# Peptides against a protein of PDB entry 6TME, part 114

Target 1, 324 residues: chain A of PDB entry 6TME
Amino acid sequence: NRLKRAYIALQAWKKAFYSDPFNTAANWVGPDVCSYKGVFCAPALDDPSVLVVAGIDLNHADIAGYLPPELGLLTDVALFHVNSNRFCGVIPKSLSKLTLMYEFDVSNNRFVGPFPTVALSWPSLKFLDIRYNDFEGKLPPEIFDKDLDAIFLNNNRFESTIPETIGKSTASVVTFAHNKFSGCIPKTIGQMKNLNEIVFIGNNLSGCLPNEIGSLNNVTVFDASSNGFVGSLPSTLSGLANVEQMDFSYNKFTGFVTDNICKLPKLSNFTFSYNFFNGEAQSCVPGSSQEKQFDDTSNCLQNRPNQKSAKECLPVVSRPVDCS
Target 2, 324 residues: chain A of PDB entry 6TME as posed
Amino acid sequence: NRLKRAYIALQAWKKAFYSDPFNTAANWVGPDVCSYKGVFCAPALDDPSVLVVAGIDLNHADIFGYLPPELGLLTDVALFHVNSNRFCGVIPKSLSKLTLMYEFDVSNNRFVGPFPTVALSWPSLKFLDIRYNDFEGKLPPEIFDKDLDAIFLNNNRFESTIPETIGKSTASVVTFAHNKFSGCIPKTIGQMKNLNEIVFIGNNLSGCLPNEIGSLNNVTVFDASSNGFVGSLPSTLSGLANVEQMDFSYNKFTGFVTDNICKLPKLSNFTFSYNFFNGEAQSCVPGSSQEKQFDDTSNCLQNRPNQKSAKECLPVVSRPVDCS

## One batch from the design tools (peptide; made by RFdiffusion4, then SolubleMPNN)

Design b2_p15_6_s2 (from b2_p15_6, 7 letters changed)
Fold by OpenDDE base, seed 3:
Structure b2_p15_6_s2 (fold): chain B 324 residues (1-324), chain A 15 residues (1-15)
Amino acid sequence: as target 1 above (324 residues)
Amino acid sequence: MKEKLREKVNEILSE
């Protein structure tokens, strides 16, 4: 039966533990898997008279080990939360059998290898958190075809370009931060209809910001700091009617920071420090507003404190990138 | 959190 399969899976997993400092699996003994710490049972969808393992919660257990292939026997699991452990290795492909997977959180572990493509096989997946691991390689374009509420990819080793399919995403929160992504932000970004927060911090992204960013009417957080972006800020950024936090710091932007950006109605914090901007509107000046905070440090602005030297500015400012 | 997860599981399974 289903619980017997779950027993096999959970015992295999227990065997795969190298360290269990809180003795989380101490009671993982015997066939009554529903009594196991961190194991949650519920009536099966197809037969309410049958009890199945529907959820796993081992968050913050500091368990060292790996995920054995026998976990594929947990076919009724909808919630899998193993945040903040020391699990290593790869996500087993056998998890493709977990067709009810709804929330998958393996964040803050030691997983390695390519993007866990098994996550793409789950038709009902709504939440994917793989942040703070050592996943590497290319991000599969298909990730954005899924109807996810949130996509957390930050603090990994992902590289290559951001897929053009990003525009298909229905996620409200997407994090790319602290990876090795390169290339331009796809123009299709403007098609992200549900986007509230997007974070690109600390990658190798470059090129001009696409004008289509201005179509992100619901975005409240837009952070593109610590990249290699060039050119002027798109004038279409005036369309970000709900942006509260905006950060373009630590890039290679040039040109003039306009009133239309700094006067955005919901803007609370706008950081554009450590660039090569050669002008700013009065509304962008730090201290000009009580409601808004600005940082214009380390640009090429005249009559402002803490700016770059002429020697540093001249080579860049004299050769502005045309993003037209 | 444990109880919240149980509730969430039940919610998902009741849909």
Scores: peptide ipSAE 0.040, ipTM 0.727, DockQ to the pose 0.038
Fold by OpenDDE base, seed 5:
Structure b2_p15_6_s2 (fold): chain B 324 residues (1-324), chain A 15 residues (1-15)
Amino acid sequence: as target 1 above (324 residues)
Amino acid sequence: MKEKLREKVNEILSE
């Protein structure tokens, strides 16, 4: 009975394909769904004697189509990987029936609409990858209440502030890059106890960096480049004991880049170019270290190459934003 | 930039 439901779902999906360049679904014929390319069966968790569709892997199939509501019949699916296709439309609400969902990867498709809130209904979800789509609107704060290991949101059309609930996240990797996020980074960010990598690249974020960033002692990658951040770098950044890659380039930062930041013990790459910094410690100067790479290009630094003109610097440097 | 980010994320996931 479960396989019959799966058959209905998969046949409906096949009908929803507009293009299948690699003929991935060519063998999607007949009731033996477990033989279908990209369909993986396993013994059911509730009855090991019953074979069920447990996983879908259609990664890199370049399939054009949409996800029909009949996919909700795949109630035993725990792994749904369909990245690098050309699926369009919205994620069906009927997927709420897939209560075993563990990894959901629909990245690199053409999905549209708001954040797929159906993902929030999956109690066991650990991996969510919706990057490289056209999802839009607000990010629901509840996403960070989930026990996710990774949250990939980058390269979408999300338009909202970052929810304060971010501090509740147990994810090791979170990507916000290349969206339309606005506002400040929440102060609660410092509460992300498992965070290793966070990327804010290419948003419309603004304001001062919260001091609480310095509490991210496990972070190895912190990229806040290509935003509208202002003020000085928080002195608390000296607390980033494990940061290896740090990028603040293409913002509106001012002030002095301190020795305490540039001498971070595991820092390998620190890019703070294309800002309005008016000073840097000697330890921040590119070439000052063999072990660390720095980029101070296009700031307001004295006696450094490739800096902004006085005309460009003066209006900004003379009116520093006080983040205190 | 897109490709770089994709690669970086993929590297992270592969670890």
Scores: peptide ipSAE 0.011, ipTM 0.543, DockQ to the pose 0.147; fails the geometry check
Fold by OpenDDE base, seed 2:
Structure b2_p15_6_s2 (fold): chain B 324 residues (1-324), chain A 15 residues (1-15)
Amino acid sequence: as target 1 above (324 residues)
Amino acid sequence: MKEKLREKVNEILSE
């Protein structure tokens, strides 16, 4: 009996709660699991006459606890939303049995360990949100082979390089922000044909920006701020026909910021502050446009306010990195 | 929230 298995799973989970401040699981009593708060039943795909647990929504319940292996008995669950809780430990491998998983949101918790590779086993997964946890280690390359709409990885402890398989991703939104990623952005990034928003904020990324970024025709948000990027901005950035928000601040960029970048047709905000740029086109000057906002603070620009001293600039500007 | 999730579940399971 599928509901009996669900009962076993849900009771095991209730026992795994350390704290339930809103008494969310107070009504988790008895065999009628479909009446449980946060549990949603629907007709089974294989037999419409059979009712099964198809969804879990415990968002914002502030529950402390862990995910027990018995959750693997919830084999009919397609939606698992438990964000904004205090769940800890690892994601159970037993969740591989949830072959109908479509949306998995465990964001804003206290999960630890490596990337939950069990997520890669779900053939129909479309939405993955694991942000604001303590996941660590390398990002598996296979994540970008999944047909995901969105990949939220920000605010974790992921390290190592970004996989070259990123170019295979069909996601419209990808966040890497506030991790420990290092190395260069892969050249394959230009192959992300459905990408609208990508965020690299606050990592240890370095090297030159790949020219292939200019191939991201659908990107509206590109944020590479707070990294260790060097060299000049690629001239191919003039190809970002739909970019609205662009941020390169808090890096080690040098060279000249060109008209072709600052005159991008849909650009509304371009921040390139806290770098070592030694020149900018007139179109890049803050206040030069009513429709666009620029920030050139703390560069090596002449005749601009709030710039770095000559002492700070000279050692870097005199030794530009050649990205060719 | 409950109704929204119910709708989504039904949508997924109806396909």
Scores: peptide ipSAE 0.057, ipTM 0.739, DockQ to the pose 0.037
Fold by OpenDDE base, seed 1:
Structure b2_p15_6_s2 (fold): chain B 324 residues (1-324), chain A 15 residues (1-15)
Amino acid sequence: as target 1 above (324 residues)
Amino acid sequence: MKEKLREKVNEILSE
């Protein structure tokens, strides 16, 4: 019965293919769905004597098409990996029936519409990758209430502010890069207890960086480049004991880059170029360390090469933003 | 899991 439902779903999906350049679904014929390319069967969790479709892997198949509602019949699927295809449309609501969903990767496709809220209905979801699509609108705050290990949202059309609920996230990796997020980074960010890597690259974020960033003791990668952040770097960044990669480039930061930041014990790369910093500690100077790489290009630093002109600097530096 | 995650993050960082 379960395999019969899977057969119906998979045949409906095959019918929904507009193009299958690698003939991935060529062997998708007959009731033996477990032999289908990209379909993986396993013993059912509730009955080991029953074989069920537990996983789909169609990564890099370059398939054009859409996800039909019949995919909701794949109720035993825990792994759904279909990245690097040309699937379009929306994620079917019928996927709410896939209650065992553990890893959902639809990245690098042509999906549109709002955030696929169906992903929030999966109680066991640990990995969510929806990057490189055309999802739009606001992020539902509830996404960060999920016990996810990773949240990949980059390269979409998400807009509005980052939800305050971000502090509730247990994810080790979160990417917001290359969206249209605006506003400030929530102060609750410091409460992300498992965070290792966070990327804000290429949004419309603004305001001052919250001091609470310094509470992210386990962060190894912090990238806030290509935004509209202003003010000085928080002194509390000295608390990032495990940060290895840090990027604040292409913002509107001002003030002095302190020794306490540049001497972070595990810091290997710190880029703060293309801002309006008017001073830096000696430890921040490129070439000052053999173990650390720095980039101070295109700031308002004195006696450094490749800096902005006085004409460009003066209007900004003379009007420092108070983040206190 | 962690290894896969790291790989994906590295891909993003390379952009």
Scores: peptide ipSAE 0.010, ipTM 0.575, DockQ to the pose 0.830; fails the geometry check

Design b2_p15_6_s3 (from b2_p15_6, 7 letters changed)
Fold by OpenDDE base, seed 5:
Parts: sequence; C-alpha cells; structure tokens
Structure b2_p15_6_s3 (fold): chain B 324 residues (1-324), chain A 15 residues (1-15)
Amino acid sequence: as target 1 above (324 residues)
Amino acid sequence: MKEQLKKKVQEILNE
C-alpha cells in the first residue's frame, strides 16, 4: 500500500524532528497521511483510483531536524518544498526512488556535504533550489545537462570552476552568488539560449569575461560583481539587447567603458563601480540619462568624483591585462 | 563588498 509506505516515511521524519516551533507535525498521527499538515495527496499518475502523497510543503516551518532515509518511501512525491527550516545533515540517497520529482526546494536550511547528486537522478526535475545552505565541493557538470527551468545554487560553499556544460543549460535563471567558485566564466555561456538572469556575485571568479556573453540576447539581469575579473569589458556586450540590470562592480576591470554598452536599449541600471576603469563615454556618466542609472564610483576616471587616487590606479592601469 | 542588490537580483536571491 502506497499510503502505508508514506505513513512509515512521515512517521520516521517526525521522529527526526528536533524542534517543531509551530507544531506543524502535531497532527501527524494515525494512518490518514493525507490529513497531515503540509502533506498533499493526489490521484496516482499510474492509477487514478489510488490516492498517493504527491507533495510536501513545509515552507517556513522553522523545523529543526534531518531528512531520514525512509523519505525514499515517498515514491509518488513530485513537489518537495521544505524551505526556511533548520534541517541539517545530507540529502538522503534514498530520494533517488522519488522518480516523479519535479520541484525540489530545500533552500534556506542547514544542509551540508557535497552537491546532492540524487537530484541528478530525477528525470523530470524542472526546479532545483538548494540556495542558503552549506553545500560544498564541486558542482557536478551534469546539472546543466538537465532540462531545468531554474537553478539556484547561491549562498553555499561550492568550490570549483563553473562547468563548461553550462552552455547546455536551458534554465532561464541561474544563481552562483555567494559561493567559492573560481576560474573563468566558460566561453560556452553564450550558448545558454533561454537565459534571462544569471548571478555570479561574491565568488572567486577571475580572468577576462568571455566575449560570448554578448550572445546572451535574452538576458535581463547580468551580475558579475564582487569577483576578481580583469581586463576590459568585452565589446560584444553591445549585443545584450535585453539587459536591464548589469553589475560589474567590485572587480579589477580596466580600460574604457564604451558608449555601445551604456546605450544598450533596455539598460536601466549599470554599475561598474570599484574597478580600475580609466575612461568612460559621456553616456556612461551618472546623471547623463533620466532613464538609466549609472555608478562609476571608485574607478580611475578623470574629472569624476569619488575616484581612486593616482597612487592606487597607476600600478593597475599601467599594466592592463590583454584579453585578446 | 556590495551593500545593495538590485531589485531583480534581490528577488532571485531572497525569494
């Protein structure tokens, strides 16, 4: 019986709770698992006459505990939303049995260990949110081979280069922010055909920006701030016809910020502060447009306020990195 | 470090 298996799983999970401040699992008593708070039943896809546990929503429950291996008995679960809790430990490998998994949100928890590779086993996964955890190690390149709509990895402890497979991603939103990613952005990034929003904030990324970024025609948000990027901005950024929000602040960029970038047709905010730019077009000057906001603070610009000293600028500006 | 996040970025990161 599928509901009996679900009962075993849910009772094991309740036992794995260390704290339930809102008494969310208070009604998790008896065999009627479909009445449990945060448990949602639906007709099984293979047999509409059979009721199964199809979804879990424990969002914002502040539950402390772990995910026991018995959760692998929830074989009919397609939606697993447990964000904003205090769950700790690792994602159980037994969740590989949840072959219907469509949306997996474990964000804002205390999960640890490597990337939960069990997520790669789910053939129908469309949404993956593991942000605001303590996941560590390398990002598996296979994550981008999956047909995901969104990939949220931000605010973790991932330590690796960004896989070249990123170009295969069909995701509209990808977040890398606030990790320990290192190396260059792969040139394959320009192949992300459905990309709307990509965020690299607060990593250890370095090198030159690849020219292929300019091929991201559907990008509305591009944030590469708070990294170690060097060289000039690629001239191909003029191809970002739909970019609204662009941020290159807190890097080591040099060179000239061109008119072609600052006149991007949908650009609303462009922040390039806290770099070593030594020139900007008049169209890039803050206050030059009513429709666009610019921030050129703390660069090496002449005749602009709040710039770095000549002493700070000269060592960097005199040794520009050639990205050609 | 960046103190302010743009609205869209904030939506991505905080939702």
Scores: peptide ipSAE 0.008, ipTM 0.438, DockQ to the pose 0.096; fails the geometry check
Fold by OpenDDE base, seed 2:
Structure b2_p15_6_s3 (fold): chain B 324 residues (1-324), chain A 15 residues (1-15)
Amino acid sequence: as target 1 above (324 residues)
Amino acid sequence: MKEQLKKKVQEILNE
């Protein structure tokens, strides 16, 4: 009986709660699991006459606890939303039995360990949110082979390089922000045909920006701020026909910020502050446009306010990194 | 909330 398996799983999970401040699981009593708060039943796909547990929504319940292995008995679950709790430990490998998983949101918790590779086993997964946790180690290259609409990885402890497989991603939104990623952005990034938003903010990324970024025709948000990028901005950035928000602040960029970048047709905000740029086109000057906001603060620009001293600029500007 | 999720689940299950 499928509901009997669900009962075993849900009772095991209730026992794995350390704290339930809102008494969310107070009604988790008896065999009628479809009446449980945050448990949603639907007709099974294989037999419409059979009612199964198809969704879990415990968002914002402030529950402290862990995910027990018995959750692998919830084999009919397609939606698993448990964000904004205090769940700890690792994602159970037994969740590989949830072959209908479509949306998996464990964001804003206290999960630890490596990337939850069990998520890669779900053939129909479209949404993955693991942000605001303590996941660590390398990102599996295979994540970008999944047909995901969104990939939220931000605010974790992920390390190493961004996989070259990123170019295979069909996701419209990808967040790497506030991790420990290092190395260069892969040249394959230009192959992300469906990309609308990508955020690299607050990592240890370095090297030159790849020219292939200019192939991201559908990108509306590109944030590479708070990294260790060097060299000049690629001239190919003039190809970003749909970019609205662009941030390169808090890097080590040098050279000249060109008209072709600052005149991008949909650009509304371009922040390139806290770098070592030694020149900008008149179209890049803050206040030059009513429709566009620019920030050129703390560069090596002449005749601009709030710039770095000659003592800070000269050692960097006199030794430009060649990205050719 | 419960009904919205039921609808979404049913939509996903019917695809």
Scores: peptide ipSAE 0.035, ipTM 0.714, DockQ to the pose 0.037
Fold by OpenDDE base, seed 3:
Structure b2_p15_6_s3 (fold): chain B 324 residues (1-324), chain A 15 residues (1-15)
Amino acid sequence: as target 1 above (324 residues)
Amino acid sequence: MKEQLKKKVQEILNE
């Protein structure tokens, strides 16, 4: 019975292929779905004597098509990896029936529409990769209520603010990069106890950095580059005991870059170029350390090369944003 | 049981 449902689903999906350059679905013929290329069977959890379709891997198949609603018949699928294809349309709501979903990777496709809220219905989901698509609109706050290990949202069309629920996330890696997120980073960010890597690159984020960032003691990568952040760097950044890569470049930061930041014990790369910083500690100067790389280019620093003109600096430096 | 199945499936997918 389960394999018959899988057969119906997979045949419907094959019919939804517009192009299969590598003939990936060429062997998708007949009832033996476990022999299908990219289809993986395993013993069912409830009955080890029954084989079920437990995984799909069509990564890098360059398949053009869409996901038909019949995929909701794949109720035993725990792994769904279809990255680097040309699938279009929306993620079917019928996938809510895939209650065993553990890893969902639809990255590097042509999916459109709002955030695929069906992903929120999967109680066991640990890995969500929807990057490099055309998803748009608001990020649902409930995404961070999920017990996810990784959340990849980068290179989409997401808009609005980052939800305050971010502090509830148990994810070690979160990417927001290359979207249209706006507003401030929520103060609740400091509650992300398992966070190792967070990337905000290339959004419309603004305001002051929250002091609570300094509570992210497990963070190894913090990239906030290419945004509209203002004010001084929080003094609490001295709490980032494990940060290795830190990037604040291409913002509107002002003030002084302190020793407490540049002397972070595991810091290997700190880029704060293309801002309006008017001073830096000696420990922040590029070439001051053999173990650390710094970039202070295009700031308002005195006696440093490649700085902004006084004409560019004066309007911003003379009106520092108070983040207190 | 669930974790064991997931591991097995992951092993298969990584082959």
Scores: peptide ipSAE 0.026, ipTM 0.691, DockQ to the pose 0.046
Fold by OpenDDE base, seed 1:
Structure b2_p15_6_s3 (fold): chain B 324 residues (1-324), chain A 15 residues (1-15)
Amino acid sequence: as target 1 above (324 residues)
Amino acid sequence: MKEQLKKKVQEILNE
């Protein structure tokens, strides 16, 4: 019986709670699992006469505990939302049995260990949110081979380079922010056909920005702030016809910020502060447009306020990085 | 429009 298996799983999970401050699992008693708070039943896809546990929503329950291996008995679950809890440990490998998994949100928890590779085993997964955890190590390249709509990885402990497979991603939103990613952005980034929003904030990324970024015609948000990027902004950024928010602040960029970038037709906010730019077009000057906001603070610009000293600028500006 | 998009990005980062 599918509901009997669900009962075993849910009772094992209740037992794995260290704290349930809102008494979310208080009604998790007896065989009627469909009445459990945060448990949602639906007709099974293979037999509409059979009721199954199709979803879990324990968002914002502040539950402390772990995910027991018995959760692998929830084989009919397509939606698993447990964000904003205090779950710890690792994602159980037994969740590979949840072959209907469509949305997996474990964000804002205390999960540890490597990337939960069990997520790669789910053939129908469309939404993956693992942000605000303590996941560590390398990002598996295979994550971008998945037909995901969104990939949220931010605020973890991921290391190494961004996989070259990123160009295979069909995701509209990808967040890398606040990890320990290093190296260059892969040139394959320009192949992300459905990309609308990408965020690299607060990593150890370096090198030149790839010219292929300019191929991201559907991007509305591009944030590469708080990294170690060097060189000039690619001239190909003029191809970002739909970019609305662009942030390159807190890097080591040099050179001239061009009209072709600042005159992008949908650009509403462009932040390039805290770099070593030595010139900007008049269209990039803050206040030059009523429709656009610019921030040129703390660069090496002449005749602009709040710039770096010559002492800070000269060592960097005199040694431009050639990105060609 | 600018503020709305900034909020959306912030929401993505703060969730």
Scores: peptide ipSAE 0.008, ipTM 0.469, DockQ to the pose 0.207

